# Designs tried in a protein design run: peptides against a protein of PDB entry 1IK9. Part 217

Target 1, 211 residues: chain A of PDB entry 1IK9
Amino acid sequence: MERKISRIHLVSEPSITHFLQVSWEKTLESGFVITLTDGHSAWTGTVSESEISQEADDMAMEKGKYVGELRKALLSGAGPADVYTFNFSKESCYFFFEKNLKDVSFRLGSFNLEKVENPAEVIRELICYCLDTIAENQAKNEHLQKENERLLRDWNDVQGRFEKCVSAKEALETDLYKRFILVLNEKKTKIRSLHNKLLNAAQEREKDIKQ
Target 2, 207 residues: chain A of PDB entry 1IK9 as posed
Amino acid sequence: MERKISRIHLVSEPSITHFLQVSWEKTLESGFVITLTDGHSAWTGTVSESEISQEADDMAMEKGKYVGELRKALLSADVYTFNFSKESAYFFFEKNLKDVSFRLGSFNLEKVENPAEVIRELIAYALDTIAENQAKNEHLQKENERLLRDWNDVQGRFEKAVSAKEALETDLYKRFILVLNEKKTKIRSLHNKLLNAAQEREKDIKQ
Target 3, 195 residues: chain B of PDB entry 1IK9 as posed
Amino acid sequence: MERKISRIHLVSEPSITHFLQVSWEKTLESGFVITLTDGHSAWTGTVSESEISQEADDMAMEKGKYVGELRKALLSVYTFNFSKESAYFFFEKNLKDVSFRLGSFNLEKVENPAEVIRELIAYALDTIAENQAKNEHLQKENERLLRDWNDVQGRFEKAVSAKEALETDLYKRFILVLNEKKTKIRSLHNKLLNA

## One batch from the design tools (peptide; made by RFdiffusion4, then SolubleMPNN)

Design b2_p25_7_s3 (from b2_p25_7, 13 letters changed)
Fold by OpenDDE base, seed 5:
Structure b2_p25_7_s3 (fold): chain B 211 residues (1-211), chain C 211 residues (1-211), chain A 25 residues (1-25)
Amino acid sequence: as target 1 above (211 residues)
Amino acid sequence: as target 1 above (211 residues)
Amino acid sequence: SEEEKFEKEKKEFEEELEKIEEKKK
């Protein structure tokens, strides 16, 4: 089961932060349970897939688009743009929310809730879920941090090996050229020496012919 | 201000999860505020640095060790080893906790709490803090995930460059040796040719002398 | 790229080898 808890402000009680818990199986489309609390009282309602489908049809909205709007409204809370307005009557237990656009506001959905007999249990479970979520997220953070440290070490190790390889390539080239030049110069000197010996032999022969 | 919320079980109400909020400035040693809630009622007390020092002295415990035990008791909740037992009387508002060792249990600390007049506000603030902590931890997780993906890309890039550098070094060495051998062989051939010319010239001169 | 630098250095070396061969005729 998936769950999302959001803080919301009710038009009827704008000074008191309320918490909206939505729980569902796999997708919101299959229906969900909505729980509202002010930290003292709690109210719960179940919304079926059939109700979601009927509301989409009544609005003449495509079901996937309607579910997408429900997701934005109910799982994001009042986003920073106040695009969604929440209303709840404690007297009638009627919950509804509106989407506010530039020149148009429309009711996106409405639910009948029931007052929970033991709100303290619902509130405790909600806090437990928050604490469990914090612990899970902390464990994930610690794991990701250790992976980051591993990856950084591995990067530094390869970078250092790469720099050594570059330097070793340059050093190898330079050394090979120096060695080659030395050997080449020896061979050049030997060629010059042999050429001078040939010239001397030719000059001696020319002297012997001239007697 | 630092804060920790823990779930605890009270000996008097073992079936009802309670929440222990501890808040402090920099270190627990400077004192702290303790808040207990069952999701319906809340109780708060302030513990001063002087009370912590006095309790450490009364226990004949070194202050740093005592604060270390307070940290384990109050910030870890009942750890999985049930090393700490919590007691609270709603009648007297007296909170105390014990450390359980193999053959010894001792009272580690005790506090007088006061019943909060508006527990709903305390509970709402507690839930808000949990939700804010979840959001902060989620943002940190997303950041660490992006850093991991960056570091992995950077590692793969350097690894690929390193492998290319190794291959290029080996190829360079092989190519340079081949080229050097070719030039060296040319010079050896020229030396042999000059040596043969010298031998021929010497043989001709020896013929001319015999002649 | 380092490969382009290497190919350039290789080419410059080939040209120097050729100049060393040409200075010998």
Scores: peptide ipSAE 0.007, ipTM 0.801, DockQ to the pose 0.088; fails the geometry check
Fold by OpenDDE base, seed 4:
Structure b2_p25_7_s3 (fold): chain B 211 residues (1-211), chain C 211 residues (1-211), chain A 25 residues (1-25)
Amino acid sequence: as target 1 above (211 residues)
Amino acid sequence: as target 1 above (211 residues)
Amino acid sequence: SEEEKFEKEKKEFEEELEKIEEKKK
């Protein structure tokens, strides 16, 4: 089961933060349980897949698009854009919400909720879920932080090896060329010496032929 | 202001999860506000630095050690070890907690709480704080995840450059040596050719002298 | 012989190569 808790403002009680809990299995399309609380009272309703389909049909909206709008309205929390307006009557237990567009406001959905007999249990369970979620997220944060520190160490190690490899390549190239030039110069000197000996021998032979 | 919410079990109501909120400034030693709730009623008390000091003295415990025990009792949540037992009388509004050691149980602290007139406000604020903490931790998780992905990409890039550098160093070394050997062999061949010419010239001169 | 000197220089060069390779391990 998946769950999302959001804070909402009701048009009827704009000064009192309400909490909207939605619980579902895998997809919101399969139906969901909605719970509303003001921290004292709670109201719960079950919305079936058939009701979601009927609301989509009544709106002449494609079901996947309608479920996408439900997800934005009910799970995103009221983002700062007041795109979704929530209404609830404590007297009738009728909950409905509207989507506010630039030139059009329309009802997106409506649910009959039932007042919970023991709201304290629902509130305690909601707080427990929040605390569990905090603990899970903290453990994940600590894990990710340790992994970041590991990756940074590994990066620094490879970077240091890379810099050493670059320097070693340049040093090797320079050393090999210096050695090459030295040996080449020695061989050039030997070649010159041998040429001079040949020239001298040829000159001596030409002198010996001339008696 | 720092805050910690934990779930606790009261000896008087072991079947009903209670929530313990502690709020403080910088250190628990400077005093704190304690709030207890069962999701319907709430009780709050303020504990001063002087009261903490007095409790430490009454226990004949060093203040820093006592504050360390308070931190473990009140902020850690009751870890699975039931090391801390919590007691509360709704009638007297007297809250006290005990540390359970193998051979010794002792009272660690006691506070007079006051019943909150509007528990719904305290509960709503507590839920808001939990939701804010969840959102902050989620944003931190998303940031750390993106940073991990960045560090992994950066590591892979440097690793690939390092491998290319190693291969390029080996290729350079091999190429330079091959070229070196070729040029040296050419010079050796020239030296041998010049020596043979000198030997032939000497032999011809020796023939001319015998003639 | 000049050939022996060059074979010696080649061997010294090969030994220096080997030392460079060993320093890479």
Scores: peptide ipSAE 0.005, ipTM 0.802, DockQ to the pose 0.076; fails the geometry check
Fold by OpenDDE base, seed 3:
Structure b2_p25_7_s3 (fold): chain B 211 residues (1-211), chain C 211 residues (1-211), chain A 25 residues (1-25)
Amino acid sequence: as target 1 above (211 residues)
Amino acid sequence: as target 1 above (211 residues)
Amino acid sequence: SEEEKFEKEKKEFEEELEKIEEKKK
């Protein structure tokens, strides 16, 4: 079961923050339970999938679009300021809400609610859910923080190894070139020495032929 | 101002979850406001720094240790199960709590509370604080998730560059050795050729002298 | 880039090797 609590203002009581709880199974389309409270009284109603379908049909709205509007109105709390207006009569227990567009306002939905006999129990359970949600989110936050610290350490370790690898590559190349230049110069000197010995031997032979 | 809401059970009403709100400035030692609610009624009291000091003195407990126990009792909600017991008389508005150790139970503190005239306002504000805390924790969680995803990408990029650097170092060393072996072998062949020419020239000169 | 630097150093070394080979005929 999924659950969302939102803060709303009623047109009839704009100075008193109300809380709108919506509970559903998997999707809002399958129906939901709506609970309204002012922190003293509570009212609950159940909206079935058939009622949602009928409201979409009565509005001549495609069901997926209608459910998308219900989700924005009932779950987001404050949509963009003033897009949704909520109305409730404590006498009739009739709840309805409207979508306000620049030039057009229309009723999005209406529900008959029942006054809860023990509102304190509903309010306590609502507060318990909020506290449990805070605890779960804190535990997730602590986990993500620890994982972030681990990834930062792992990044620093790899970065340091990478910098050492770059430096070691440059040092290796430089050392290899120096060693090979030394060996090549020794071989070059030996070749020059042997060539000079050959030239001297040829000159001595040319002298021996001339007597 | 810091604030903590906890779920507690009263010895007098163990079947009804109560909520204990504590609000303070910087440290609990400077004093705090305590609010108790059952979701219908609310009671509030203020505890001053002087009262906390007096309670610590009356208990013959070091103030820092006493404040540490107050923090555990009043802010942690459930400490280890059954370590703290809470008592409240709705008639006298007297709230007290005890620390239960294996062989010793003692009163940790006691407060006179006042019944709130408009409990619905206190309950609404408490729910608002819970909803605001949920939203803040969600925003922190989304931020940490995005940072974690960034660090993971950065780690993968450095790891891939490191692996390429290692492979490039090994390839460089191997390529340099192969090239230098080729050059050294050519120079060795040229030295051998020049030595053979010198030996032949010496043998021809020895023939010309015999001739 | 480090690759461009390496290719440049490799080319300079090849040219030095060629100069050492050409000076040896």
Scores: peptide ipSAE 0.007, ipTM 0.801, DockQ to the pose 0.104; fails the geometry check
Fold by OpenDDE base, seed 1:
Structure b2_p25_7_s3 (fold): chain B 211 residues (1-211), chain C 211 residues (1-211), chain A 25 residues (1-25)
Amino acid sequence: as target 1 above (211 residues)
Amino acid sequence: as target 1 above (211 residues)
Amino acid sequence: SEEEKFEKEKKEFEEELEKIEEKKK
C-alpha cells in the first residue's frame, strides 16, 4: 500500500492546519482511503474505483486526466498556489475540493467521511508513519552520502592515475626520442667517418695511380 | 533550534505508543524542552542546564557522560533493546526514565511536565515538523541521487579515457620501436656496406703494394 | 633523407599524440 500525508487548509478553518492522508494500492485509480485530521478529531472515507470513474464521467473528463488531477490535489499537498481549495463540513462529514483556474473554479471531487471513534489511534499511527518515513529516508541519505564519498574517492584515484599515465606517456616518448637521436647520431657519425675514410682511400689510390 | 521526535512506550501504558519530542539549542547540555503526547493529550516541560548539572551531580556522573546518556535515552527513540524504561504519571505529570543494565537498573532522570491546554496545536505542529523533515530529507535524497549519478558518469568517463590512454601508450611505444628499428637497420646496413667497401679498398691497396 | 623520414615519422607520431590528447579534453 502506498501512502501520502499532506497538510491542507480548509475554507471553514483556514487557521487550523488539517492533515490529509491518502492510502492506496498500486494506483490511485483503483481507489483510496482518505483520512482527515485536525490533531484532535479524525475522519475517514473510502473511495472506490467505481466512484472515481463516476466522478470522471460526471465531469466529462477522461479518467486518466481526472486521476491526474486527483493526484495533484490530494497528494501534492496544497502548495502555495491555492490552485486547490478544500472544504469540509464537520456536521455533514462532507469533504469536497475545487480546482481554481484563472477564470473558472470547478468542483474536482467530493467524499463522504466518517468520524473516527478513536482519533488518537489514527493520529498516533500517522505520527508513527511519519517517523518511519523519516528513518527510512535518513538511512537512504546516509547510504547515498557514503556512496557519494566512495565515488568521489574512486574518481580522484582514477583521475590521479590518468594524469600519471599521461605524464608517463609523454616522458616515455621524450626518453625514447632522446635515446633514438643519440643512437642515430652515433650511427650518422660512424657513416660520416666511414665515408671520409673511403674518400681518403680513394684519393690515396688516385695519388698512387698518378708516378 | 534542534529537534528530535521519537516513539516511546510508557510502563503504565505499554499498548499506547507515546511520542517524545525534545527541542534544544545547539547542545542538549544547555537545556531542552520535552513534550510528550499520546495523540490526544500533550504534556510539556522545560529542563534547564542547571537541572541537567544537578541530575549529573546527584548521580555522581560526569556531566558529559550524563548528557551522553540523556542523548541516548531521549533522542535515539526506545530501540528494541529496552535499555531505557520510560514512566509517566498523568496525575502527577511526573516523567522519569531508567537505564536497565544487566544486573542494575537506575533512574537516569526525572522531569515535571505540564499538561498542554490545547494538545491539538502541539500535535499539528509535531505532524507539520515531521512533514517538513520528510520534505527536506526527500530533497536531500534527490540531490544526493543526482550527484551520485553524476559522479558515476564522471568516473566512467575518466576510466574510459584512462583505458584509452593506456592502450594508446602501448600502441605508441610499439609503433615507435618498430619505426626506430627500421631506421636503425637501414643505418646498420649502410655501415656494413661502407665497411665492406673500406675492406675491399684496403685489400686492393694491399694487392697493389704487393703487386 | 632518412633524417627527413624520421622527422616526418616523429611529426606523424606527435600528431597522433595530439589527437589522443584532444580526445582527453
Scores: peptide ipSAE 0.007, ipTM 0.801, DockQ to the pose 0.057

Design b2_p25_7_s4 (from b2_p25_7, 13 letters changed)
Fold by OpenDDE base, seed 1:
Structure b2_p25_7_s4 (fold): chain B 211 residues (1-211), chain C 211 residues (1-211), chain A 25 residues (1-25)
Amino acid sequence: as target 1 above (211 residues)
Amino acid sequence: as target 1 above (211 residues)
Amino acid sequence: SEEEKFKKEVEEFEKELEEIEKKKK
């Protein structure tokens, strides 16, 4: 089961942060349980897939688009832009929310909630879930941090090996050319010496022919 | 201000998870505010540095060691090992906790709490803090994940460049030696040719002298 | 290795040159 807790402001109680908990299985489209609390009282309602479909039809909105709007309204929390307005009557237990666009406001959905008999239990469970989520996220954070430190070490190691390889390639090239030049110069000297010996022999022969 | 919320079980109410909030500035040693809630009622107390020092002295424990034990008891939550036992009297508002060792149990600390007049506000603020902490940890996790993915790409890039550099070094060495052998063989052929010319010239001279 | 081939070719060539020089006395 997936769960999201958001803080919302009710139009009727703007000074009191309320918490909107939504829980669902796999997709919000299949239905969800909505829980509202002010830290003293709690209210819960179950919204079925059929109710979601009916609300979409009543709005003449495609179901996937409607569920997308529900997700933004109910799972994102009250974004700072007052795009979603939440209303709740504690007397009627009627919860409804509106989407405020620049030129149009419209009701996005409405739910009947039931007052929870033991709000303290719901609040404790909500806090437990928050603490569990914090612990899980901290453990994930520590894991990712250690992995990043490992990856950074591994990067530095291969970078250092790469730089050594580049330098070793340049050194090898330089050494091979130096050795090559030395051997070539030796053979060049030998060729020159042999040419001089041939020239001298030819000159001596020309002298011997000239008696 | 630093803050930690933990779930604890009170010996008097083992079926009801309580939440222990501790807030402090810089170090727990300088004092802290402790808040206890069951999701319906809340109790708060302020513990001064002098009280912490007195509790350490009364226990004949070094202050740093005592603060270390306070940190384990109050900030770690009830570890699964029941090493710390928490007691609270709602009537006297007296909170005390014990450390259970294998052969010795001892009182680690005791605090007088005051019942909060508006527990709903404390509970709402506690939930808000949990939600903020979740959001911050999520953002940090997303950042670390993106950094991890970056570091992995950077590692793969330098690894691939390193492997190419190794192969290029081997190819360079092979190419240089092949070129060198070709040039050397050319010079070798020239030296052999010149030697043969010198031998022929010497043989002709020896014929001319014998002639 | 190509280095070993080169070293061998150089050594063989130097030996051939020494033998040619020794045959020339």
Scores: peptide ipSAE 0.049, ipTM 0.819, DockQ to the pose 0.144; fails the geometry check
Fold by OpenDDE base, seed 2:
Structure b2_p25_7_s4 (fold): chain B 211 residues (1-211), chain C 211 residues (1-211), chain A 25 residues (1-25)
Amino acid sequence: as target 1 above (211 residues)
Amino acid sequence: as target 1 above (211 residues)
Amino acid sequence: SEEEKFKKEVEEFEKELEEIEKKKK
């Protein structure tokens, strides 16, 4: 079961923050339970998959698009843009919400809610769920923080090894070339010495032929 | 201002989860506001720094140790070990809590609370704070997750570069030695050729002298 | 290793040079 609690403002009671709880299985399309509270009273209703389908049809909206609009209205809370307006009559227990576009407002959905006899139990459970969600998110945040600190250390260690490897490669190349130049120069000197000995021997032979 | 909400069970009402809110500035030692609710009624009291000091003295406990015990009792909630027991009289509005050790239970603190006239406002504000804390923790979680994914990519990239650098160093060393062997062998052949020419020239000269 | 081969080729070449120098005396 998935749940979302959001803050809403009712058009009839704009000074009193209400809390809208929506509970569903996997998707809102399969139906959901809506609970409204003002921190004193609570109201609950169940919306079936068939009712959602009927409201989509009545709106001439494709069901997936309609469910997408329901998800925005009911799960996001009153975003800063007042795109969704919420209305509730405590007398009739009728809840309805509208989508406000620049040039057009339209009713997005409506539900009949029932007044809860023991609102304190619903409120306590709602607070418990909030506290559980806080604890879960805190534990996840502490875990992710420790992982980030680990990954940062591991990155710094590999980066430092990489930089040392680059420098060691350049140093190796330089050292090898220096050593090889020395050996080659020795062999060049030996070749020059042997060549000079050949030239001298040829000159001596030319002198011996001239007697 | 710092705040912590925890679940507690009262000895007088063990079937009803109560919520204990503690609000303070920087440290509990400077004083705090305690709020208790059952989701219907609320009670609030203020505890001053002087009262905390007096209770520490009455317990013959060092103030820092006493504040450390207050922090565990009032901010951790009822941990699984029932180390702290909470008592509240709705009649006298007297709240007290005990620390239970294996062989000894002792009163850790006590407060006079006042019944709130509009508990719904306190409950709504408490739920708002929970929802704000959830939103903040979710945003932090999403940020940490993105950083974790970034750090993991960066680690993999540097690790792959490091491995390539190691392999390239070994390949460079091998290639350089191969090239140098070839050059040395050419010089070796040239030295041998010059030496043979010198030997032949010496043999020819010895023949010319015999001639 | 190619390093060991190089060191060995250098040593062998130095020995051949020393033998060439000894035969010349």
Scores: peptide ipSAE 0.077, ipTM 0.820, DockQ to the pose 0.148; fails the geometry check
Fold by OpenDDE base, seed 3:
Structure b2_p25_7_s4 (fold): chain B 211 residues (1-211), chain C 211 residues (1-211), chain A 25 residues (1-25)
Amino acid sequence: as target 1 above (211 residues)
Amino acid sequence: as target 1 above (211 residues)
Amino acid sequence: SEEEKFKKEVEEFEKELEEIEKKKK
């Protein structure tokens, strides 16, 4: 089961933050349980997949688009642009919400809620869920932080090895070329010496033939 | 101001989860505000630095050790070993807690609380704080996740460059030695050829002298 | 290694040159 708690403002009580809890299985399309609370009283209703389908049909809206609007309205709270308006009558237990566009407002959904006999239990369970979610998110944060620290160490180690490898490659190339130039120069000197001895021997033979 | 909410069980009402909110500035030692709620009623008290010092003295406990025990008792909720027992009288508004060790239990602290006139407001604010904390922790988790993904990419890039550098170093060394062996062998052949020509010229001159 | 081969070939060549110089007296 998935759950989302959001804060909303009711048109009838705009100064008092209300909390909207929505609970569902897998997808919001399959139906959901809605719970409204003001921190003193609580009201709960169940909305079936058939009711969602009927509301989409009554609105002449495609079901996937309608469920997408339900998800934005019920799970995000007041969107940053006050796109959704929430209404609730504590007398009739009738909850409805509207989508407000610049040129048009329309009812998106309406639910009959039932007043909870023990609102304190619902509120305690809601606070417990919030505290559990905080603990889970903290554990995830600590894990991700430790993993970041590990990845940073591993990066620094590889970077340091890479820099050493680059320097070692350049040093190797320079050293090898220096050594080989020395050897080549020695062999070049020997070749020149032998060539000069050969030229001298040829000149002496030409002198011996001329007597 | 820092805040911590924990769940506790009262000895008088062990079946009903209570919530303990502690709020403080910088350190718990400087004093704190304690709020107790059962999701219907709320009770609040203020504990000054002077009261904390007096309780530490009355217990004959070093202040830093005492504050360390207060932090564990009030901020952790029931420790995993039920080390702390919480008591509250709704009639007298008297809250006290005990540390339970195997062979000894002792009162760690006691507070006079006042019943809140509007408990719904305190509960709403407490839920708002939980929802804000969830949102902050989610944003931190998303940031840490993106940073992990960045660090992993950066590590893979450096690792791949390092492996290429190692391979390039080994290839360079092998190629340089092969080239130099070829050059050395060419010079060796030239030296041998010049030496043989010099020997032949000397032998011809010895024949001409005998002739 | 190719380095050891190169060093060995240089040493062998230097010895061969010394022997050739000794045969020339």
Scores: peptide ipSAE 0.045, ipTM 0.817, DockQ to the pose 0.135; fails the geometry check
Fold by OpenDDE base, seed 5:
Structure b2_p25_7_s4 (fold): chain B 211 residues (1-211), chain C 211 residues (1-211), chain A 25 residues (1-25)
Amino acid sequence: as target 1 above (211 residues)
Amino acid sequence: as target 1 above (211 residues)
Amino acid sequence: SEEEKFKKEVEEFEKELEEIEKKKK
């Protein structure tokens, strides 16, 4: 079961924060349970897949688009954009909400709720769910933090090995060229020596021909 | 202000989850506000630094150790270890808790609470705080997840550069030695050629002397 | 290795140079 709790403001009681809990299986399209509370009273209703389909048809809206609008309205929480307005009559137990566009507001959905006999139990369960969600999210945060610290260590280790590899490559190139120059200079000196000996021998032969 | 909400079970009402909110400035040692709720009623009390000091003295416990025990009792939440038991009288508004050791239980603290006139407001504020905490922790999770993905990319990038550097170092060494062998062989051939010319010139001079 | 080949070529070249020097006395 998935669940979302959101803060809402009712048009009838704008000074009193209400909480809207929506619970569903797999998707909102399959139906959902809606619970409204003011921290003293609670009201619950079940919305079936057939009611969602009928509401979409009555609105001449494609079902997937309608469910998409329900998701935005019921699961968004108190976003700063007053795109959705919520209304509830404690007398009739009738809950409805509107989507407000620039020049047109329209009713997006309406539900008959029932007053919960034991609102304290619903409120306690809601608080328990919030505390469980906090604990789960904290455990996930601690896990992600440890993974980030691991990845940062691993990155620093590879970076340090990479820098050493770059330096070792440059040092190797420099060392090899120095060694090669030394050997080449020895062989160059030997070639020059042999060439000079050849020139001297040729000059001596030219002197012996000239007696 | 720091705050912690915990689930507790009262010895008097073990079937009804209660919520214990503790609020403090900087440290628990400076005093705290304690709020108890069952989701219908709420009770609040203020505990001063002087009361904490007096309770530590009455227990013959060092203040820092006593505050450490308060932190474990009041901020741990419902841990599986029933090391702390909570008692509350709705009639007297007297709240006390015990630390249970193997063979000895002792009262760790006691507070006089006052029944809140408007418990719904306290409950709504508590739920709001839970929802805000969920949103903050979720934003932190999303941030840590993005950082994790960044660090993983950066690690893969440097690892790939490192592997290329290793391969480039080995290729450089191999190429430099091959080039040097070629140059060395050219100079070897030149030295052999000059030596043979020198031997031929010496043999011709020896013929001219015998002639 | 290419290093070992290079070392061998250098050593052979040095030996040939020494033999060339010994034949010249």
Scores: peptide ipSAE 0.050, ipTM 0.819, DockQ to the pose 0.147; fails the geometry check

